# Peptides against a protein of PDB entry 6UG1: the designs that were tried, part 33

Target 1, 304 residues: chain A of PDB entry 6UG1
Amino acid sequence: SNEERKRRKYFHMLYLVCLMVHGFIRNEWINSKRLSRKLSNLVPEKVFELLHPQKDEELPLRSTRKLLDGLKKCMELWQKHWKITKKYDNVGLYMRTWKEIEMSANNKRKFKTLKRSDFLRAVSKGHGDPDISVQGFVAMLRACNVNARLIMSCQPPDFTNMKIDTSLNGNNAYKDMVKYPIFWCEVWDKFSKKWITVDPVNLKTIEQVRLHSKLAPKGVACCERNMLRYVIAYDRKYGCRDVTRRYAQWMNSKVRKRRITKDDFGEKWFRKVITALHHRKRTKIDDYEDQYFFQRDESEGIPD
Target 2, 301 residues: chain A of PDB entry 6UG1 as posed
Amino acid sequence: SNEERKRRKYFHMLYLVCLMVHGFIRNEWINSKRLSRKLSNLVPEKVFELLHPQKDEELPLRSTRKLLDGLKKCMELWQKHWKITKKYDNEGLYMRTWKEIEMSANNKRKFKTLKRSDFLRAVSKGHGDPDISVQGFVAMLRACNVNARLIMSCQPPDFTNMKIDTSLNAYKDMVKYPIFWCEVWDKFSKKWITVDPVNLKTIEQVRLHSKLAPKGVACCERNMLRYVIAYDRKYGCRDVTRRYAQWMNSKVRKRRITKDDFGEKWFRKVITALHHRKRTKIDDYEDQYFFRRDESEGIPD

## One batch from the design tools (peptide; aimed at target 1 Y10 V21 K272)

Design b2_p17_2 (made by RFdiffusion4)
Pose (drawn by RFdiffusion4):
Structure b2_p17_2 (pose): chain A 301 residues (1-169, 173-304), chain P 17 residues (1-17)
Amino acid sequence: as target 2 above (301 residues)
Amino acid sequence: LEEELEKILEEAYEHLF
């Protein structure tokens, strides 16, 4: 019914707001001073110097390379620090079906509250699922004074799914791509470097294509790329989906609430509500990348 | 922040219903 259609649109908006805000608060917890100081001693002087390379006037590229080596070394040592990698209970934060949600609302059960202290204890011990692991990785980079963003792919239920049944054909297929990952600023190439230290274990300077965007019909059942939100050290919140969307204006726009005007205005209201800093020059360099990327997409196939 | 988000959701509710 048209009524259920409207409810799905509203609940989608509601669940999305909650997800984005959780990203905002989790980013705050990541900045914890007490935890940062402990995680900093995990980084040797050699790697620390690689993470803060000297300006190389003649060839800025060499500085970028040193940072990449540093990022690689950090990924490696984080693989060692993280001793216990859990499985997501049930579905984690991956996209759920309307049926699954309706049924979760029905069954109340008992839910162990988490809070901030338990999160900190888990990151210091090295015990958690991949979300906790990558989030802790970002906290470590920040304790070393690198401009590290936390990236979250918000996966609210699909408001474009009109079906009354909503059934699907696997765990391995869900976890192929991450919900959380990291970005680090390169002041020499003036670009954001994408880092996934837990799932794909890769570092990529995304230009026009990214390894992180999910592919194949089976994998996209639980992970439909729509809202890629970046949170930074100074409490910025930016929609970074353009970096990770091969067909943003075609394929992805149909799945976002921003397709109509009311939707874009509403979404902007939330982003602004979550962006608690003023504009820097880096924001401009990023907007320039996005503009060029927006104009290079062109006609679809 | 909480009150602002509530107002935004109330506007969305009134627009849809």

Design b2_p17_2_s1 (made by RFdiffusion4, then SolubleMPNN; from b2_p17_2, 5 letters changed)
Fold by OpenDDE base, seed 5:
Structure b2_p17_2_s1 (fold): chain B 304 residues (1-304), chain A 17 residues (1-17)
Amino acid sequence: as target 1 above (304 residues)
Amino acid sequence: LEEELQKLLEEFRKHLF
């Protein structure tokens, strides 16, 4: 019905705000001074120097190569620190079906919220789920004065799915779900004027995304619980930005149709949510990023 | 805030379902 379509749209909007606020809170927690002091000790001076190379005026690419090598070594150090990767409780922050949401509304299950103290302890010990691990990695880079963003792929229920029963059948559902991350890192390269993508936990990869990312879910089974729609970046200065354009090859033709921003009302509403979570002034980094997104939109074109 | 968010989600679940 038209009413059920409206209900699913509003529930999607609420769920999206909830996820975006969760990302904001985790981004605040990883700025902990106590955690920063502990995590800085994991990074040797030689690796710190690679993270902060001198500007090569002849060939800026040499400075970028040093930064990339420093980030690779940081991923290796992080793997040594992280002792226990826990499985997600149920589906974690991956996308739920409408049926799972309805069934969960009827279940009086007390959700165990992770307290700030428990999170800081988990990161410090190297014991937790993949999301805690990625968040801790961002904290380690920030402890080394690297301009690292926490990236969150927000997975609200698909309001464009109007099926009554949306149950997912399959024995491999968990493996397919966790094939691609929900959280990752971006690092600002001041030499190339670009964001470097870092997945320290799942794919263990570093990318300079131009047209496509390895972190973008591929295949029907992986997309059932991980649809690339709302990739939100949280920086060390409490900036909040939509960076979906970086990771979406087909933003205009495919991704936009699955977003609340498909219409003018949804676009204006979503901008208000971003603005409410964006607690810093604009910088030249934002100008370079917006220019990159503009060029990507022009290159994709408007779908016929 | 996670508790408030869960309460908000639960309240909205109660009003939407």
Scores: peptide ipSAE 0.027, ipTM 0.677, DockQ to the pose 0.111
OpenDDE base, seeds 1, 2, 3, 4: peptide ipSAE 0.024, 0.026, 0.021, 0.026; ipTM 0.662, 0.689, 0.650, 0.708; seeds 2, 4 fail the geometry check

Design b2_p17_2_s2 (made by RFdiffusion4, then SolubleMPNN; from b2_p17_2, 7 letters changed)
Fold by OpenDDE base, seed 4:
Structure b2_p17_2_s2 (fold): chain B 304 residues (1-304), chain A 17 residues (1-17)
Amino acid sequence: as target 1 above (304 residues)
Amino acid sequence: LEKELKEILEEFKKYLF
């Protein structure tokens, strides 16, 4: 019905706000001074120097290569630190079906939310789910004074899916779900004026995204619980930015149709949510990023 | 507004986790 379409749209909006606030809270937690002091000790001086290369005036690309090598070594150090990767309870922060949401609404089960103290302990011990591991990696880079962002791919239920039963059947459902990450890292390259994408946990990749990312879900089974729609970046200064354009090859043709921002009301609403979570002034980094997004929108063109 | 958004998150925990 038209009423059920409205209900699903509003529920999607509310769920999206909750996910974005969750990302914001996790971004505050990884700024812990106590955690920072512990995690900085994992990074040897030689690796710290690679993270902070001098500007090569002859060939700025040499400085970027040093930073990339430093980030690779940080990923290796992080793998040594991380002892236990826990499976997600149920589906974690992957996309739920409408049926699963209705069933959860009826379940009086006390959900145990991870407390800040428990999170800090988990990261410090190297014991937790993949999301905690990624968040801890961002904390380690921030402890080394790297301008690292926490990236979250927000997975609200698909308000464009009007099917009554959206149950997902299959023995491999968990494997397909976790094939692509929900959380990752971005690092500012001051030499190239670009964000470097880092997945330290899942795919263990470092990318300089031009047109597409390996982190973008591909294939039907993987996209059932992980639809790239709202990729939100949380920086060390409590900035909040929509960076979906970086990871979406087909923003205009495919991704926009699945976002609340497909209409003017949704765009204005989503801008208010971003503004509420954005606690810093604009910087030249934001200007370079917006210019990159503009060029990506022009290069994609209007969908046929 | 951040406080209100955190309160909304608490109310909807049953759907998120």
Scores: peptide ipSAE 0.028, ipTM 0.708, DockQ to the pose 0.085
OpenDDE base, seeds 1, 2, 3, 5: peptide ipSAE 0.025, 0.025, 0.028, 0.024; ipTM 0.669, 0.669, 0.707, 0.665

Design b2_p17_2_s3 (made by RFdiffusion4, then SolubleMPNN; from b2_p17_2, 7 letters changed)
Fold by OpenDDE base, seed 1:
Structure b2_p17_2_s3 (fold): chain B 304 residues (1-304), chain A 17 residues (1-17)
Amino acid sequence: as target 1 above (304 residues)
Amino acid sequence: LEKELQEILEEFKKYLF
């Protein structure tokens, strides 16, 4: 019905705000001074120097290569620190079906929210789910004075799916779900004027995204619980930015159709949510990023 | 605001998670 379409749209909007606020709160928690002091001790001086290379005036690419090597070594150090990767409880922050949402509304299950103290302890011990691990990795880079962002792929229920039953069948459902991350890291390269993508936990990859990312979900089974629609960046100064354009190859032709921003009302609403979570002034880094997004929109072209 | 947002999230987590 038209009523059910409206209900699913509004529920998607509410769910999206709650996910974006969750990302904001986690980004605040990883700025803990106590955690920073502990995590800085994991990075030896030689690796710190690679994270902060001098500008090579002859070949700026040499400085980028040092930074990439430093980030690789930080990823290796993080793997040594992280002792226990827990499975997610149920589906974690991956996308729920409409049936799962209806069933959960009937079952008043007391969900125990992870407290800040328990999160800081989990990161400090190296025990937790993959999301806690990625968040802790961003905290370690920030402790080394690296301009690292926490990235969150927000997975609200698909308001464009009007099926009554959306139950997912399959023994491999968890494996397919966790194939691609929900959280990752970006690091600012001051030499190339670009963000470097870092997945320290899931794919264990560092990439300079050009046209597509390895972190973008591929295949039907993986996309059932992980649809690339809302990739939100949280920086160390409480900036909040939509960076979906970086990771979406087909933003205009495919991704936009699955976003609330497909219409003017949704675009204006989503802009208000971003503005409410964006607690810093604009910088030259934002100018370079917006220029890159513009060039990516032009290069995709108008969908036929 | 953080406390209210956390309360909204906790309430919402009780229904969704």
Scores: peptide ipSAE 0.027, ipTM 0.696, DockQ to the pose 0.075
OpenDDE base, seeds 2, 3, 4, 5: peptide ipSAE 0.026, 0.023, 0.026, 0.024; ipTM 0.662, 0.672, 0.685, 0.663; seed 3 fails the geometry check

Design b2_p17_2_s4 (made by RFdiffusion4, then SolubleMPNN; from b2_p17_2, 5 letters changed)
Fold by OpenDDE base, seed 1:
Structure b2_p17_2_s4 (fold): chain B 304 residues (1-304), chain A 17 residues (1-17)
Amino acid sequence: as target 1 above (304 residues)
Amino acid sequence: LEEELQKLLEEFKEYLF
């Protein structure tokens, strides 16, 4: 019905705001001075120097290579620190079906939210789910004065799915769900004027994204609970930016159709949400990023 | 922030109903 379409659109928007606020709160928690002091001690001086290379005036690419090597070593150090990766409780922050939402509304289960103190302890001990691990990795890079962003792929329920029953059947459902991350890191390369993508936990990869990312979900089974629609970046200065364009190969032709921003009302609303979560002034880094997004939109072309 | 986000949710309720 038209009523059910409106209800699903509303619930999608409410859920999206809750996810974006969750990302904001986690980004605040990883800025903890106590956590920063502890995590800086995990990074030896030689690795710190690689994270902060001098500018090579002859070949700036040499400086980028040092930064990439430093990030690789930080990923290895993080794996040594992280002792226990817990499974998610149920589906974690992956996409729920409409049936799962309806069933949860009937069950007044008190969701035990992880407290800030428990999060900081979990990161400090190296015990937690993959999301806590990625968030802790971003905290470690920030503790080393690296301009690292927390990235969140927000997974609100699919308001474009009008099926009555959206139950997912399959023994491999968890494996397919966790194949791609929900949280990752980006690091600013001041030499190339680009963001470097870092997944320290799931795929254990470092990328300079050109046209596509390895972090973008592929295949039907993986996309059931992880649809690339809202990739939100949270920086160390409480900036909030939509960076979906970086990770979407087909932003205009495919991804936009699954976003609230497919219409002018949804675009204006989503812009208000981003603005409410964006607590810093614009910088030259934002100019370089917007220029890159513009070039990516032009290179995709108009969908036929 | 919570109050601003609540207003954004209320504005959207008015659009749907």
Scores: peptide ipSAE 0.026, ipTM 0.672, DockQ to the pose 0.874
OpenDDE base, seeds 2, 3, 4, 5: peptide ipSAE 0.025, 0.019, 0.026, 0.025; ipTM 0.702, 0.635, 0.712, 0.671; seed 2 fails the geometry check

Design b2_p17_3 (made by RFdiffusion4)
Pose (drawn by RFdiffusion4):
Structure b2_p17_3 (pose): chain A 301 residues (1-169, 173-304), chain P 17 residues (1-17)
Amino acid sequence: as target 2 above (301 residues)
Amino acid sequence: SLEEELNEILEEAFEHL
């Protein structure tokens, strides 16, 4: 019914707001001073110097390379620090079906509250699922004074799914791509470097294509790329989906609430509500990347 | 303050629907 259609649109907006705000608060917890000081001693002087390379006037590229080596070394040592990698209970933060949600609302059960202290204890011990692991990785980079963003792929239920049944054909297929990952700023190449230290274990300087964007019909059942939100040290919140969307204006726009005008205005209201800093020059360099990327997409196939 | 602002945005979305 048209009524159920409207409810799905509203609940989608509601769930999305909650997800984005959880990203906002989790990013705050990541900045914890007490935790940062402990995680900093995990980084040797050699790697620390690689993470803060000297300006190389003649060839800025060498500085970028040193940072990449540093990022690689950090990924490696984080693989060692993280001793226990749990499975997501049930579905984690991956996209759920309308049926699944209706049924979760029905069954209230018992839910162990988490809070901030338990998160900190888990990151310091090295116990957690991949979300916790990557988030802790970002906290470590920040303790070393690198401009690290936390990236979250918000996966609210699909408001474009009109079906009354909503059934699907696997765990391994869900976890192929991450919900959480990291970006680090390169002051020499003036670009954001994408880092996934937990799932794909890769570092990529995304230009026009990215390894992180999910592919194949089966894998996209639980992970439909729509809202890629970046949170930074100074409490910025930016929609970074353009970096990770091969067909943003075609394929992805149809799945986002921003397809109509009311939707875009509403979404902007939330981003602004979550962006608690003023504009820097880096924001401009990023907007320039997005503009060029937006104009290079062209006609679809 | 943030909570009140988010509630207002959701109330506007509800009334619109």

Design b2_p17_3_s1 (made by RFdiffusion4, then SolubleMPNN; from b2_p17_3, 9 letters changed)
Fold by OpenDDE base, seed 2:
Structure b2_p17_3_s1 (fold): chain B 304 residues (1-304), chain A 17 residues (1-17)
Amino acid sequence: as target 1 above (304 residues)
Amino acid sequence: DLEKKLQELLEEFKKYL
């Protein structure tokens, strides 16, 4: 019905706000001064120097290569630090079906909210789920004065799916679900004026994304619980930015149709949500990023 | 402050339903 369509759109928007606020709160927690002091000690001086290369005036690419090598070594150091990767409770922050939402509304299962103190302890010990591990990795890079963003792929229920029964089959569903991350890192390359994508935990990859990312979910089974629609970046200065354009090859033709921003009302509303979570002034980094997104929109074109 | 802004955003959305 039209009412059910409205209800699903509303619930999608509410759920999206809750996810974006969760990302904001986790981004505040990883700025902990106590955690920063502990995590900086994991990075040897030689690796710190690679993270902060001098500008090569002859070939700026040499400086980018040093930064990439430093990030690779940081990923290796992080793997040594991380002792226990816990499975997600149920589906974690992956996308729920409408049936699962309806069933959850009837079941007063007290979701045990992780407290800030427990999170900081988990990161410090290297014990937690993959999301906590990624968030801790971003904290380690920030502790080394690297301009690292926490990236969150927000997975609200699909308001464009009007099917009631979306029963996903059991055990194989977890492997397919976790094939691609929900959280990752971006690092600002001051030499190339670009964001570097880092997945330290899941795919263990470093990318300079041009047109597509390895982190973008592919295949029907993986996309059932991980649909790339809202990739939100949280920086060390409490900036909040929609960076979906970086990771979406087909933003205009495919991704936009699955977003609340498909209509003018949804665009205006989503802009208000971003503005409410964006707690810093604009910088030259934002100008370079917006220029890159503009070029990507022009290069994709308008879908026929 | 943030909770109030989020509540305002949700209330604003209820007017469009």
Scores: peptide ipSAE 0.084, ipTM 0.771, DockQ to the pose 0.837
OpenDDE base, seeds 1, 3, 4, 5: peptide ipSAE 0.029, 0.040, 0.029, 0.075; ipTM 0.722, 0.742, 0.726, 0.767

Design b2_p17_3_s2 (made by RFdiffusion4, then SolubleMPNN; from b2_p17_3, 5 letters changed)
Fold by OpenDDE base, seed 4:
Structure b2_p17_3_s2 (fold): chain B 304 residues (1-304), chain A 17 residues (1-17)
Amino acid sequence: as target 1 above (304 residues)
Amino acid sequence: SLEEELEKILEEFKEYL
């Protein structure tokens, strides 16, 4: 019905706000000075120097290569720190079906919300789920004065799916779900004027995204619980930005149709949510990023 | 507060439905 479409759109928006607020809170927690002091000790001076290369005036690419090598070594150090990767409880922050949402509303199960103290302890010990691990990695880079963003791929229920039963059948559902991350890192390269993508936990990859990312879910089974629609970046200064354009090869043709921003009302509403979560002034980094997104929109063109 | 701003954003959406 039209009412069920409205209800699903509303619930999608509510769920999206809750996810974006969750990302904001986790981004605040990883700014903990106590955690920063502990995590900085994991990074040897030689690796710190690679994270902060001098500008090579002859070949700026040499400075970028040093930064990339520093980030690779940080990823290796993080793997040594992290002792226990817990499985997600149920689906974690991956996308739920409409049926799972309805069933969960009936189940008064007190979700054990992880407290800030428990999070900081988990990161410090190297014990937690993959999301806690990624968040801790961002904290380690921030402890080394790296301009690292926490990236969250928000997975609200699909309001464009009007099926009554959306139950997902299959023994490998968890394996397919966790094939691609929900959280990752971006690092500002001041030499190339670009964000570097870092997945320290899942794919264990570093990318300079041009047209596509390895972090973008591919294949039907993987996309059932991980649909790239709202990739939100949280920086160390409490900036909040939509960076979906970086990771979406087909933003205009495919991704936009699955977003609340498909219409002018949804675009205005989503801008209000971003503005409410964006607690810093605009910078030249934002100008370079917006220019990159503009060029990517022009290069994709208007879908036929 | 952030909570009050988010509540306003949600109420504006209820009025649109």
Scores: peptide ipSAE 0.072, ipTM 0.778, DockQ to the pose 0.891
OpenDDE base, seeds 1, 2, 3, 5: peptide ipSAE 0.025, 0.029, 0.023, 0.029; ipTM 0.687, 0.718, 0.638, 0.683

Design b2_p17_3_s3 (made by RFdiffusion4, then SolubleMPNN; from b2_p17_3, 7 letters changed)
Fold by OpenDDE base, seed 5:
Structure b2_p17_3_s3 (fold): chain B 304 residues (1-304), chain A 17 residues (1-17)
Amino acid sequence: as target 1 above (304 residues)
Amino acid sequence: SLEEELKKLLDEFEEYL
């Protein structure tokens, strides 16, 4: 019905706000001074120097190469620190079906929320789920004075799916779900004036995204619980930005149709949510990023 | 507060639906 369509849009928006607030809170927790002091000790001086190369004025690419080598070594150090990767309870923050949401509303199961103290202890010990591990990696880079962002791929229920039964069939559902991350890192390259994508936990990859990312889910089974729609960046100064354009090859033709921002009202509403979570002034880094997004939008064109 | 701003954004959306 039209009423069910409205209900699913509303619930999608409510769920999206809750996810974006969760990302904001986790971004605050990883700014902990106590955690920063502990995690800085994991990074040797030689690796710190690679993270902070001198500007090569003749060939800026040499400085970028040192930064990339420093980030690779940080990923290796992080793997040594992280002792236990826990599986997600159920689906974690991956996308739920409408049936799972309805069944969960009937089940008054007390979800045990992870407290800030428990999170800081989990990161310090290297014991937790992949999301806690990525968040801890961002904290380690920030402890080394690197301009690192926490990236969250928000997975609200699909309001464009109007089927009554949305149950997912298949024994491999967990493997397909976790094939691609929902949290990762971005690092500002001051030499190339670009964000570097870092997945320290899942794919263990570093990318300079041009047209496509390896972190973008591919294939039907992987997209059932991980749809690239709302990729939100949280920086160390409590900036909040939509960076979906970086990771979406087909923003205009495919991704926009699955977002609340497909209409003018939804676009205005989503901009208000971003603005409410954005607690810093604009910088030249934002100008370079917006210019990159503009060029990517022009290069995709308008879908026929 | 951030919570009050987010609540207003949700309330504005209930009025639009």
Scores: peptide ipSAE 0.193, ipTM 0.829, DockQ to the pose 0.933
OpenDDE base, seeds 1, 2, 3, 4: peptide ipSAE 0.116, 0.085, 0.030, 0.136; ipTM 0.781, 0.763, 0.662, 0.795; seed 4 fails the geometry check

Design b2_p17_3_s4 (made by RFdiffusion4, then SolubleMPNN; from b2_p17_3, 8 letters changed)
Fold by OpenDDE base, seed 1:
Structure b2_p17_3_s4 (fold): chain B 304 residues (1-304), chain A 17 residues (1-17)
Amino acid sequence: as target 1 above (304 residues)
Amino acid sequence: DLEKKLEEILEEFKKYL
């Protein structure tokens, strides 16, 4: 019905706000001064120097190569620190079906909310789910004065799916779900004027995204619980930005149709949510990023 | 307050349902 379409759109928007607030809160927690002091001790001086290379005036690419090597070594150090990767409870922050939502509304299950103290302890010990691990990695880079931001791929229920039963097939569902991350890191390269993508936990990859990302879900089974629609960046100064354009190869043709921002009302609403979560002034880094997004929109073209 | 701003954003949306 039209009523069920409206209900699903509303619930999608409510769920999206809750996810974006969750990302904001986790970004505050990883700015803990106590955690920062502990995590800085994991990074040797030689690795710190690679993270902060001098500008090579002859070949700026040499400075980018040093930064990339420093980030690789930080990923290796993080793997040594992280002792226990826990499975997600149920589906974690991956996309729920409409049936799962309806069933959960009837079951007043008290979800045990992770407290800030428990999160800081988990990161400090190297024990937790993949999301806690990625968030801790961002905290370690920030502790080394790296301009690292937390990235969250928000997975609200698909308001464009009007099927009543969206039961997902059984046995490999968890493996397919966790094949691609929900959280990752970006690091600002001041030499190339670009964000470097870092997945320290899942794919264990460093990428300079051009046209497509390895972190973008591919295949039907992986996309059932992980649809690239809302990739939100949280920086160390409490900036909040939509960076979906970086990771979406087909933003205009495919991704936009699955977003609340497909219409003018949804676009205006989503801008208000971003503005409410964005707690810093604009910088020249934002100008370079917006220029890159513009060039990506022009290069995709208008879908026929 | 962030919570108040988010509540206002949600309440504004209820008017369009």
Scores: peptide ipSAE 0.112, ipTM 0.798, DockQ to the pose 0.865
OpenDDE base, seeds 2, 3, 4, 5: peptide ipSAE 0.028, 0.028, 0.107, 0.062; ipTM 0.683, 0.695, 0.792, 0.763

Design b2_p17_4 (made by RFdiffusion4)
Pose (drawn by RFdiffusion4):
Structure b2_p17_4 (pose): chain A 301 residues (1-169, 173-304), chain P 17 residues (1-17)
Amino acid sequence: as target 2 above (301 residues)
Amino acid sequence: SLEEELEEILEEAFEHL
């Protein structure tokens, strides 16, 4: 019914707001001073110097390379620090079905509250699922004074799914691509470097294509790329989906609430509500990248 | 403050629907 259609659109907006805000608060917890000081001693002087390379006037590229080596070394040592990698209970933060949600609302059960202290304890011990692991990785980079963003792919239920049944055909297929990952600023190449230290274990300077965007019909059942939100040290919140969307204006726009005008205005209201800093020059360099990327997409196939 | 602002945004979305 048209009524159920409207409810799905509203609940989608509600669940999306909650997800984005959780990203905002989790990013706050990541900045914890007490935890940062402990995680910093995990980084040797050699790697620390690689993470803060000297300006190379003749060839800025060499500085970028040193940072990449440093990022690689950090990924490696984080693989060692993280001793216990859990499985997501049930579905984690991957996209759920309307049926699954209705049924979760029905069954209330018992849920162990988490809070901030438990999160900190888990990151210091090295115990958690991949979300916790990548978030802790970002906290470590920040303790070393690197401009690290936390990236979250918000996966609210699909408001474009009109079906009354909503059934699907696997765990391995869900976890193929991450919900959380990291970006690090390169002041030499003036670009954001994408880092996934937990799932794909890769570092990529995304230009026009990214390894992180999910592919194949089976994998996209639980991970439909729509809202890629970046949170930074100074409490910025930016929609970074353009970096990770091969067909933003075609394929992805149909799945986002921003397809109509009311939707874009509403979404902007939330981003602004979550962006608690003023505009820096880096924001401009990023907007320039997005503009060029937006104009290079062109006609679809 | 953030909570009240988000509530107002959701109320506007509810009334619009």

